Peptides against a protein of PDB entry 9IZ0. Designs and how they scored, part 312

Target 1, 345 residues: chain A of PDB entry 9IZ0
Amino acid sequence: ITCLGSNGHTYKQLVKGGNDDLRQDAVMEQVFEQVNGFLRSYRKTSQRNLSMRTYKVIPLALKTGVIEWVQDTIPLGEYLDSAHKVYHPKEWSLSTCRKLIAEKQMEDLETRLKVYDLVCRHYRPVFRHFFLESYADPVQWFTTQTNYARSTAVASVLGHVLGLGDRHGQNILIDKTSGEVIHIDLGIAFEQGKKLPVPECVPFRLTRDVVDGMGITGVEGVFRRCMEFTLETLRREEDSLLSVLEVLRYDPLFSWLISPLRRMKKQKMQLENFNQPESGNITTDASRDPKIQRNNVSGESEAERAILKVRQKLSSTLSVEASVGELIRIAQDPSYLALMFCGWS

## One batch from the design tools (peptide; made by RFdiffusion4, then SolubleMPNN)

Design b2_p28_6_s3
Fold by OpenDDE base, seed 4:
Structure b2_p28_6_s3 (fold): chain B 345 residues (1-345), chain A 28 residues (1-28)
Amino acid sequence: as target 1 above (345 residues)
Amino acid sequence: KEEEEEKRKERLEAFEKRLKKLEEKLAK
């Protein structure tokens, strides 16, 4: 829809309906705005204009709201699928890669690593081409690639610290004007991604295409340094960040747990992304709901555990450099990426 | 698909041509 603002400007808005709780997104965007305050207050981060890109979320009801339409954006996954077909037309399709990973999902790690390597050899990175094809002059190209590496670094640190899940290529937008990343669909936070049918085991998305967009230096240089400065800022502001999260403990709109309905929806989407629509009537006999032993862990105890886990991630036991180095290593480790739904791109 | 591929090639060639001109300026 197009809305007329009180200032006389017209804004494009996306009305999102369905089973997605936009209240989770709205709360996480508020946390990001607070973190952006910390990044603006610290010299090392403010001098680089480091921020988590935010968008306006207005919850209208329990499962409906208005999301600001982020103009001039494209989903990373949409760009990568289209670009891969252009630059590597003889390589495997995304559907072929997904099928092979799915067929081996229940196999041992050694088998999954072999399949991941095979997929990687037949589906090469292309995200460098986004910057080369989108920007007319070398200064704009370098600036936008730098903005991409900076924004990805902030999102990676913050995504790790807050335990953001479901960071697939459709939930990461690229701003075609700035080169910055915008994370959407924030309803899987505080490590609840580990409770998905395919558990998330990486701290953030740092796949081969995410790295390819950083240019010839890859993770070395702008990305690593901006991760370090971001983590240094968050460690300095630990008490402030924890105080913000303590307010969310008492927010009745915030769920510290993944909803069973969202889990089932993500299950179905993961299965549908693996199955071509063969017309088989899969009567999903809904009767075998595995009794999720709701251990009656009060929502308060889950919030306390989540906050404790954030504190642990902000620990100064390791240097900033050592901590960032380990996060980058884990996020790129084939032993973790081979376990993911789409770890190759 | 073919029209999108052609537009991508044209943009890339135009960019490479500008990079080459910049390199030729920096080599002076």
Scores: peptide ipSAE 0.022, ipTM 0.444, DockQ to the pose 0.013
Fold by OpenDDE base, seed 1:
Structure b2_p28_6_s3 (fold): chain B 345 residues (1-345), chain A 28 residues (1-28)
Amino acid sequence: as target 1 above (345 residues)
Amino acid sequence: KEEEEEKRKERLEAFEKRLKKLEEKLAK
């Protein structure tokens, strides 16, 4: 839909309906805006204009809302699939890579590592070409690549701290103007991604293509430094961040748990993406939504556990540099990436 | 698709030519 604002500007809006709870997205965007306040308040982060890119979410009902249309964006996964066909036309298709990983998903780690390595050799990174092909002058190229590395660093720290899941290439948009990342579909938070049929094992998405977009320095340049400054800011604002999350503890509309329906939807989308033959008639009679008695007691305990885990991730037990170093190591570790649905790109 | 591929290659080649000219200017 297109709406006319009170300022006379015309805004495109996406009406999202169906089974997606936009309240989770709206709440997470509010948390990101508070974090953006912290990032603006500290010299090390403000001097670099570090922010999480946000979008307006207006929840109309439990499963319905309006999302601001993010203009001039492309999904990372859409760009990568297109670019791999252009730059590496003799390499394996994304569907071939997905199929091989899926066929071996039940095998041991050693077998999965061998398959992951094989896929990596036949599907090379291309995301550096986004910046090279999109920006006419070297200054704009360098600026946008820097903005990408900065925004990815902020999103990586926040994604880890808040336990954001489902960070696949369709849920990460690239702003074609600024090079910044925009994270969408925020309803898998507080490590609920570990409860997916294939558990998420990485703290954030730092695949070979995500790194290739950072240019020659990879993670050791702007990215690492901006992760460190972001984590330093969040550690200083721990009490402020926890206070923001405590407000959500008492929000009866916020779900600290992934719903069974959302888990099943993600499972179905995963199966569809892998062309696994539908094993027969699971007529999921979706009519028997078990009345999950939201035992308020279970929701409060899960909220408390989530907040405690955020506090633990902000612990000063390790230096900022050591903590960031470990996060980067884990996020790039083949032993974790080989376990992911799309850890190769 | 082929026309978009060609436009991508043209943009890349144009960028590489500009980058090389910038490097040649910064090396002086």
Scores: peptide ipSAE 0.023, ipTM 0.461, DockQ to the pose 0.013
Fold by OpenDDE base, seed 2:
Structure b2_p28_6_s3 (fold): chain B 345 residues (1-345), chain A 28 residues (1-28)
Amino acid sequence: as target 1 above (345 residues)
Amino acid sequence: KEEEEEKRKERLEAFEKRLKKLEEKLAK
């Protein structure tokens, strides 16, 4: 739908319906707005205009609502798929890479690392070309690449702290004007991504293409420093952030657990993306995975565990630099990326 | 599905045109 704002601007609105947890998105966007308040209050983050990019979500019913259509964006995964075809037309398709990773999903780590390395050699990073193509002016190019590194740093820290899952290339938008990242589909939070059929084992998405977009310095430039400043700000505002999350504990509209329907939908989408036939054993005995027996945990007990994990992630036991260094290391570790659904790009 | 594939094709063609212009600039 198209709406005319009181400011005279025309806004495109997307109406979502069905099984999408728009309330989860709306709540997470409110948490991001609060975090953006913290980032504006501290000199180190404010001077860099550090923010999590947000979009407006208006829940209309249990699973329906209106979202602001984010104009002038492209999904990261859509850009990468197109860019790989153009810059590396002789390399493997994304489908081929996915198939090979899936075929070895049940194998040992050594085998999975060999397949991951093989995929990486036949699917090289291209995301630097987004900036080179889009910004012919050197100042705009540098500014936009800097904005990308900054926004990715904020999103990486906040995504880790809040345990955002399902950070695939279709759930990360790139703003073509600013180069900033916009995270969408926030219905997998508080480490519920570890309950997916392919468990998430990285703190945030820091794949080779995500790093390639940061330019020649990769993670060692603007990105690392902006992660440090963001984490420093969140540690200072720990009590404020936890207070916001405690309000959500009592929100009957907020789900601390991944919906079984959403889990099944993600499982189906993963299998379809692998071109694996639905082997009738999609009844992988959900009773036998001790992680699935946690589905009988009360929503309150999961909220308490989520808040405790946020507190633990904000702990000052390690320096900001050491904490960020470890997060960056884990997020780039082939031993984790080889276990992911799409860890190579 | 077909409309998404067509939109992907149009985006790829638009990208190829941008790439060609970039290559033509870098070759000077």
Scores: peptide ipSAE 0.014, ipTM 0.364, DockQ to the pose 0.022
Fold by OpenDDE base, seed 3:
Structure b2_p28_6_s3 (fold): chain B 345 residues (1-345), chain A 28 residues (1-28)
Amino acid sequence: as target 1 above (345 residues)
Amino acid sequence: KEEEEEKRKERLEAFEKRLKKLEEKLAK
């Protein structure tokens, strides 16, 4: 739908109906707006216009809401699949890569590393071409690539600190006007993604294509420096951030537990990314829910554990530089990327 | 344990053989 705002501007809005709980997305966007306040107040982040890109989410009921449609965007995964076919038409298809990773998902780390390396050799990074194709002017090209590296740095720190999971290429939009990243579908926060059948093993998405978009300097340029300034700001504002999260502890609209429906949807999406549609009637016998011990963890005990983990991630035990260095190392480690459903791109 | 290792080895060899066929198809 298109709505006329009180400011005279027209906004496109997506009405979502169905099984998606928009309350979690709305709460996470509110947390990002508070963090954007901290980034604006701190000189080192304000001078660089560092922010998490947000979108408006209005939950209307348990399963219905209005989302602001982010105009002039493309999903990262959609661009990468298209660009890879253009620039590397003789390399493996995305479906071939997914199939090979899936066929070895139950093998040891050594076998999975060999498969990951082989997939990487037959599916090369292409995300640099987004900036080269979209921006003919060298100043616009450099500006948008810089904005991409900055926004990715902010999103990476926040993704780690808040434990955002399921950050695949369809949950990351690229703004075609600014080059900035926009994270969508925020229904998995506070490390709840570690409870999925394919657990979140990395602190944030820093795959080869995510790095390729940063240009020749990769992670050692604008990206690392902007991660450092973002983490320094969040450490300074730790008490303010924890106070925001304590308000959410008592918010009846926020679920610290992943809903059974979202869990099933994400499990199905993970399984569909592994299974080629072989026309075999795999009757998903819903009866073989693996006995993941439903430890009756109260929502309150999960909230307390989540806040404690945020505090631990903001610890000043290591320098900002050492902490960022370790996060970048882990996010690029083949031993973690080989365990992902799509760690090569 | 040995029977599980042998089945793992057979699954590895069958995979390497499929990979080689894919590489040969992409080299044409």
Scores: peptide ipSAE 0.024, ipTM 0.532, DockQ to the pose 0.052

Design b2_p28_6_s4
Fold by OpenDDE base, seed 4:
Structure b2_p28_6_s4 (fold): chain B 345 residues (1-345), chain A 28 residues (1-28)
Amino acid sequence: as target 1 above (345 residues)
Amino acid sequence: DREEEEERRRRLKAFEERLKELEKRLEA
């Protein structure tokens, strides 16, 4: 839809209806705005304009709302698919890579690592070309690549600390003007991504294409340093961040658990991304949902466990440098990436 | 597909030409 603002300007708005929990997105965007306050108050992060890019979410009902359409953006996954066809036209298709990973999903780690390596050799990174294609001025190119590395660093630390899941290439937008990343569909948080049919094993998305976009220095340039400054800020503001999360404990609109319906929707989307349209009537007999023993863990005790896990991630037991070094290592480890749905791109 | 590939190649070539012009200015 197109809305006229009180300032006389016309804004494009996306209306999401049906099955998306926009209330969860709106609450997570509010948490990001509070964290952006902490990043603005601390000299090391403020001097670099470090922030989590946010978007306006207006929930209209339980499953319906208006999302700000971020103009001049592209989904990371859409860019990567189109760019890979241009720069590597002799390599495997995205569908071939997905199929091979799927066919081996139930196999042992050794087999999955061999398949992951095979896919990686036949589907090379291309995301560096986004900056080379989009910015004809070398100063703009360097600035936008720097903004990408900075925004990815903030999103990586914050995504790890808050346990933000479902970070596939369609849920990460790239701003074509600034080079910054915008994370969308925030309804899988507080490590609920580990409860997906394909568990999330990495702290944040740091795949080969995410690294390729950082340029020649990869993770060892602006990215690592901005992760360190972001984590240092969040450790300093631990009590403030925990106080913000304690307010959500009493928000009746916030879900600390992934809904069975959302889990089934994500499972279906994962399966549909693997199936070419063979016309097989798979009667999904809904009767075999394994009874996850609903331990009658009150929503309050789930919130308490989530907040405790955030506190543990902000622990000063390791230096900022050591903690960031471990997170970067784990996020790039083939032994974790090979276990994911799309860890190769 | 083909028109998009040609446009991407044109943008990349224009960037490489500007880089070479900057390199010449830094050597002068």
Scores: peptide ipSAE 0.029, ipTM 0.536, DockQ to the pose 0.013
Fold by OpenDDE base, seed 2:
Order: sequence, then C-alpha cells, then structure tokens
Structure b2_p28_6_s4 (fold): chain B 345 residues (1-345), chain A 28 residues (1-28)
Amino acid sequence: as target 1 above (345 residues)
Amino acid sequence: DREEEEERRRRLKAFEERLKELEKRLEA
C-alpha cells in the first residue's frame, strides 16, 4: 500500500494480516528509538552516528498491522545463499549443511563440533562480496563496510542486552544504500530464544559471514570499538533504559514470554527446514514440555526476571572492554555455534 | 541466473582493479 503522509511524503507500507502479533515488534522498535536517543546524547556514539536501525510498525489489531516497507534492503540469508552459489559453486548447498547439522543435533558436543567443522570447510564465508560487488567506488565501499560494522556492533550489544532471539539470516536485513543492518521479527526477546527447541547459546549473531562483511580487520576494528562505545552508553543510561522497560511491564499488549503459537511455528519451521517428519505430538500445550517447568510465574514475575537480566548484563563488574571481549569470544565460539540451528554462516 | 553470476564476477573484478589502483596511490 502507498500512503501519503501529513508531511506530503509518500510512504510504501506493507499491511500484514493473519496470525503474526506485530505488537512485540512495535514495542521493541519503541525501545530502540529510546536507545537511539541515548546514543545521540553520548559523545562517543553520537560522533560515529551509532544507531539501531528502526522501522515503523503500527499494530491495527491483535494480529494485523502496517509495517513500513524497508526499501533497498535484502535479507542477509538471501544474499548469502545467492552469493555462495556464485562464488563457491563447488561447495555444499545450504540444504546439505542444514541436513548434516540436523542429523547430528541429538549427538554429543564432540560429534557436533566435528560436523560443524566439516560444514564450515564445505561452506565458506562470502559476505565480503556484498560490499565488493555493490560499491564500485572505494570510498563508498569503505563507508558502507564501516556502516555495516557500526550498525552490527549496535545491534549486537542491544541484541545481547535485550536478549533478542531468532537472529537468523532472514531476520537481518542489509540496507543496500548505507550497508547498515536492520533487525526484524523482534518477537523473541528477553532470552526467550533459550526456550526454543534448539536453544540459543550465543549472545548475538557473529557467524563467519557476519565477520567476513567487516573486512580484513574482522571484529578487531570498527566493530569491537563500536560495541564498547554502545555498551558504555547503555551502562551510563541503565536507569533510563530500565525505566523504559518498566513501562512495558504494565503494557497489556507486551508479552514477556514466547507465545505457544510462535514457539510452535518456529518448531515447525525448524523441522521443515530439516526435512524431519512432523512429530504429530506438537503439543500446543507448552506445559507438557518436560524441560519447561512452568513455574506458574505471573507475567509480572517474568517481566521482573527479564528486567533483572537486563540489569545484570549492564553490570559494571567487568570493564566495557572485558565485557565486549567476552561477548565476542562467546559469539564466535565453535562450542556454542555447533549447537545452533545455523551457526556456520 | 548465469548472466547475473557473470555480472557479479565482472563487478568484483572491476572493484579489485580499482582497489589496486587506490592502494598504489596511497603507497606513492
């Protein structure tokens, strides 16, 4: 749909109807807008124009809304699949890699590490080619690669602090004009990704392709420094951020828990992506997952636990540099990535 | 498609040539 704004500008909008709750996305985008205020107020982040890229989400009803069409973007996973076929046509397909990881999902860590290493050797990074093929001018190339590293750093810190889950390549868009990342589908937050059938073990997505896009310095250049400045800003604004999250505690539209329906959808998508037969007992009742002790914890006590986890992640017990160093280490650790749904790319 | 693959490879090669020219200018 194309809408004329009150400012006389024309906006392309996507109307989503169906079973997807856009309220979670809309609320998380409001949190990102507040964080962008903090990033603009702090000299070290403001001088670098550090921001979380946002998109407008207007929930119209319980399951319908308008999303701003993010123009000139591509999903990271779509680019990587297409580029891998171009640059490494003799390597394994993404489907082959997924199948091998799935077939060994129930095996021990040693076996999973061997399979992960094997997949990594047969599916090499290509994301550097996004910048090389998209920008003919070396200054534009350097600028866009820098913007990518900066935006990825901001998104990585925020993703960790807010416990954003489900950061697969289709939920990360690349802006072809700026090189910035745009995170979408924000309905798995506050570490609810750990409750998925394949638990999330990394603080944010820092796979080999995510690093390959940063260029020759990888994580040790713009990315690390921008993570440090972002975390320093969030630690400074801890009380302000917690106050924003406390408002969400009283928002009846916000869910601190993954919805059973969303969990089931993600479980189905994981099973389908693995060509695993639907185990016909997808119990709609999240109560029957023996690993989810339903602590009959009120939604309020889930909010309190989520806010406490945010506070713990903003703790000044470690330096900013030490905290960022540990986050980068964990996010790249094969022992965690081998346990993930798609840790190789 | 095959034409898109060939165009991506042409863009990459043209970028690598420009990058080498820029590197030579920065070393000079």
Scores: peptide ipSAE 0.028, ipTM 0.553, DockQ to the pose 0.013
Fold by OpenDDE base, seed 1:
Structure b2_p28_6_s4 (fold): chain B 345 residues (1-345), chain A 28 residues (1-28)
Amino acid sequence: as target 1 above (345 residues)
Amino acid sequence: DREEEEERRRRLKAFEERLKELEKRLEA
């Protein structure tokens, strides 16, 4: 829809309806705004203008709302699919890669690693071309690539600390003006991505294409240092961050658990990306197995466990450098990426 | 698809030309 603002400007807005819980997005965006306050107050992060890019979410009801359309953005996955066809037209399609990974999803880790390596050799990174093709000025190129590495670092630390899941290429937007990343669809948080049919096992998305966008230094430049400064800020502001999360504990509309409906929707989207529309009526008889025992784990007990996990991730047991080093290692580890739905790009 | 490919290639070429111009200015 197009809305007229009180300032006389017209804004494009996306109305989302259906099974997407926009309340979760709105709450997570509020957490990001508080974290952006901490990043602005701390010298090391403020001097680098480190922030999580936010978007306005207006929940209208439990499952409906308006999202401000982020102008001049592209989904990372849309760019990568398009760019890969241009720069590597003889390599495998994304659908071919997905199919091969799925066919081996139930196999052992060794087999999955071999398939992942094979896919990686036939689907090479292209995300560096986003900066090269979008910015004709070398200063703009360097600035936007730096902004990308910075924003990705902030989002990676926050994504880990808050346990943000469902970080596929369609849920990560790239701002075409600044090069910054914008994370959307925030309704899988607090490690609920581990409960997906394909469990998320990486702390954040740091695939080969995500790294390729950082340029020649990869993770060892601006990205690593900005992760360190972000984590240092969050450790310093631990009590403040936990206090913000405690407010959510008392929000009766906030779900600390992935809904069965959202889990099934994500499962279908994963499966439908494998099935070309063969016109076969797979009447998935949703056999009402009514005995999904709602283990009455009180929403409060899940909130407490989530907050405890955030505290554990902010622990000073390891140095900031050691913690960031381990996170970067795990996020790039083929043994984890080979287990992901799309760990190769 | 083809027009988008040709546009991307034009942008990349323009960047490479400007980068080479900048490199020449830094060597001088």
Scores: peptide ipSAE 0.029, ipTM 0.548, DockQ to the pose 0.013
Fold by OpenDDE base, seed 5:
Structure b2_p28_6_s4 (fold): chain B 345 residues (1-345), chain A 28 residues (1-28)
Amino acid sequence: as target 1 above (345 residues)
Amino acid sequence: DREEEEERRRRLKAFEERLKELEKRLEA
């Protein structure tokens, strides 16, 4: 839908209807705005304009709402698929890589590591070309690449702390003007990504293409330093952040659990990567699969466990540098990336 | 596809030319 604002500007809006709960996305965006307040209050983060990029979510009903369309963006995965065909036309297709990983998904770690290495050798990173092809001026190129590394660092720390799942290339938008990342579809939070049919094992997405976009220094520069400053800020504001999450514990509109429907849709997307995306409104009647053990874990006990895990992730037991170093190590570890749906790109 | 590939290659080449010009200005 296109709406004319009272200011005379035309805004594109996505009306999301059907079975998707936008209340979780709206709540997570509110948490991001609070975190952006913390990042603006501290000198080390404010001086670098560190922020989580947000988008407006207006829930209209239990399962319907309006999402602000982020202008001048592209999904990371869409860019990478297109760019890989251009820059590496002799390498394997994304479909070939997905097939090989999926065929071995039930095998042991050693076999999965061998397949992951094989895929990595035949599907090289290309995301550096986004900056090289999009910006005519070297200063603008360097500035936008720096903004990308900064925004990715904030999103990585915050995504780890809040346990954001489903961080695949279609749920990460790139702003073509600023180079900043915008995370969308926030319906998998508080480590509920570990409950997916293919569990998410990494703290955040730091694949080879995500790193290639940071330029020559990779993680060892703007990214690492901005992760450190972001984590330092979140540790200082631990009580404020936990107080925001405690308010959500008592919100009957907030779901601390992945919906069975989102789990099934994600399972289908993981299987349908073999078949063309039929954009069909598949009203899959979630009533028929008896193997969804409704673990009658009260939403309160999941909220309490989620808040406890946030507190543990903000613990000062390790230095900021040591904590960030370990997060970067785990996020790049082939032993975790080989288990991912798309860990090679 | 082919036109988009050619346009991407043109943009990359034009960037590399500007980068080399900037490098020459920094070495001078």
Scores: peptide ipSAE 0.031, ipTM 0.500, DockQ to the pose 0.013

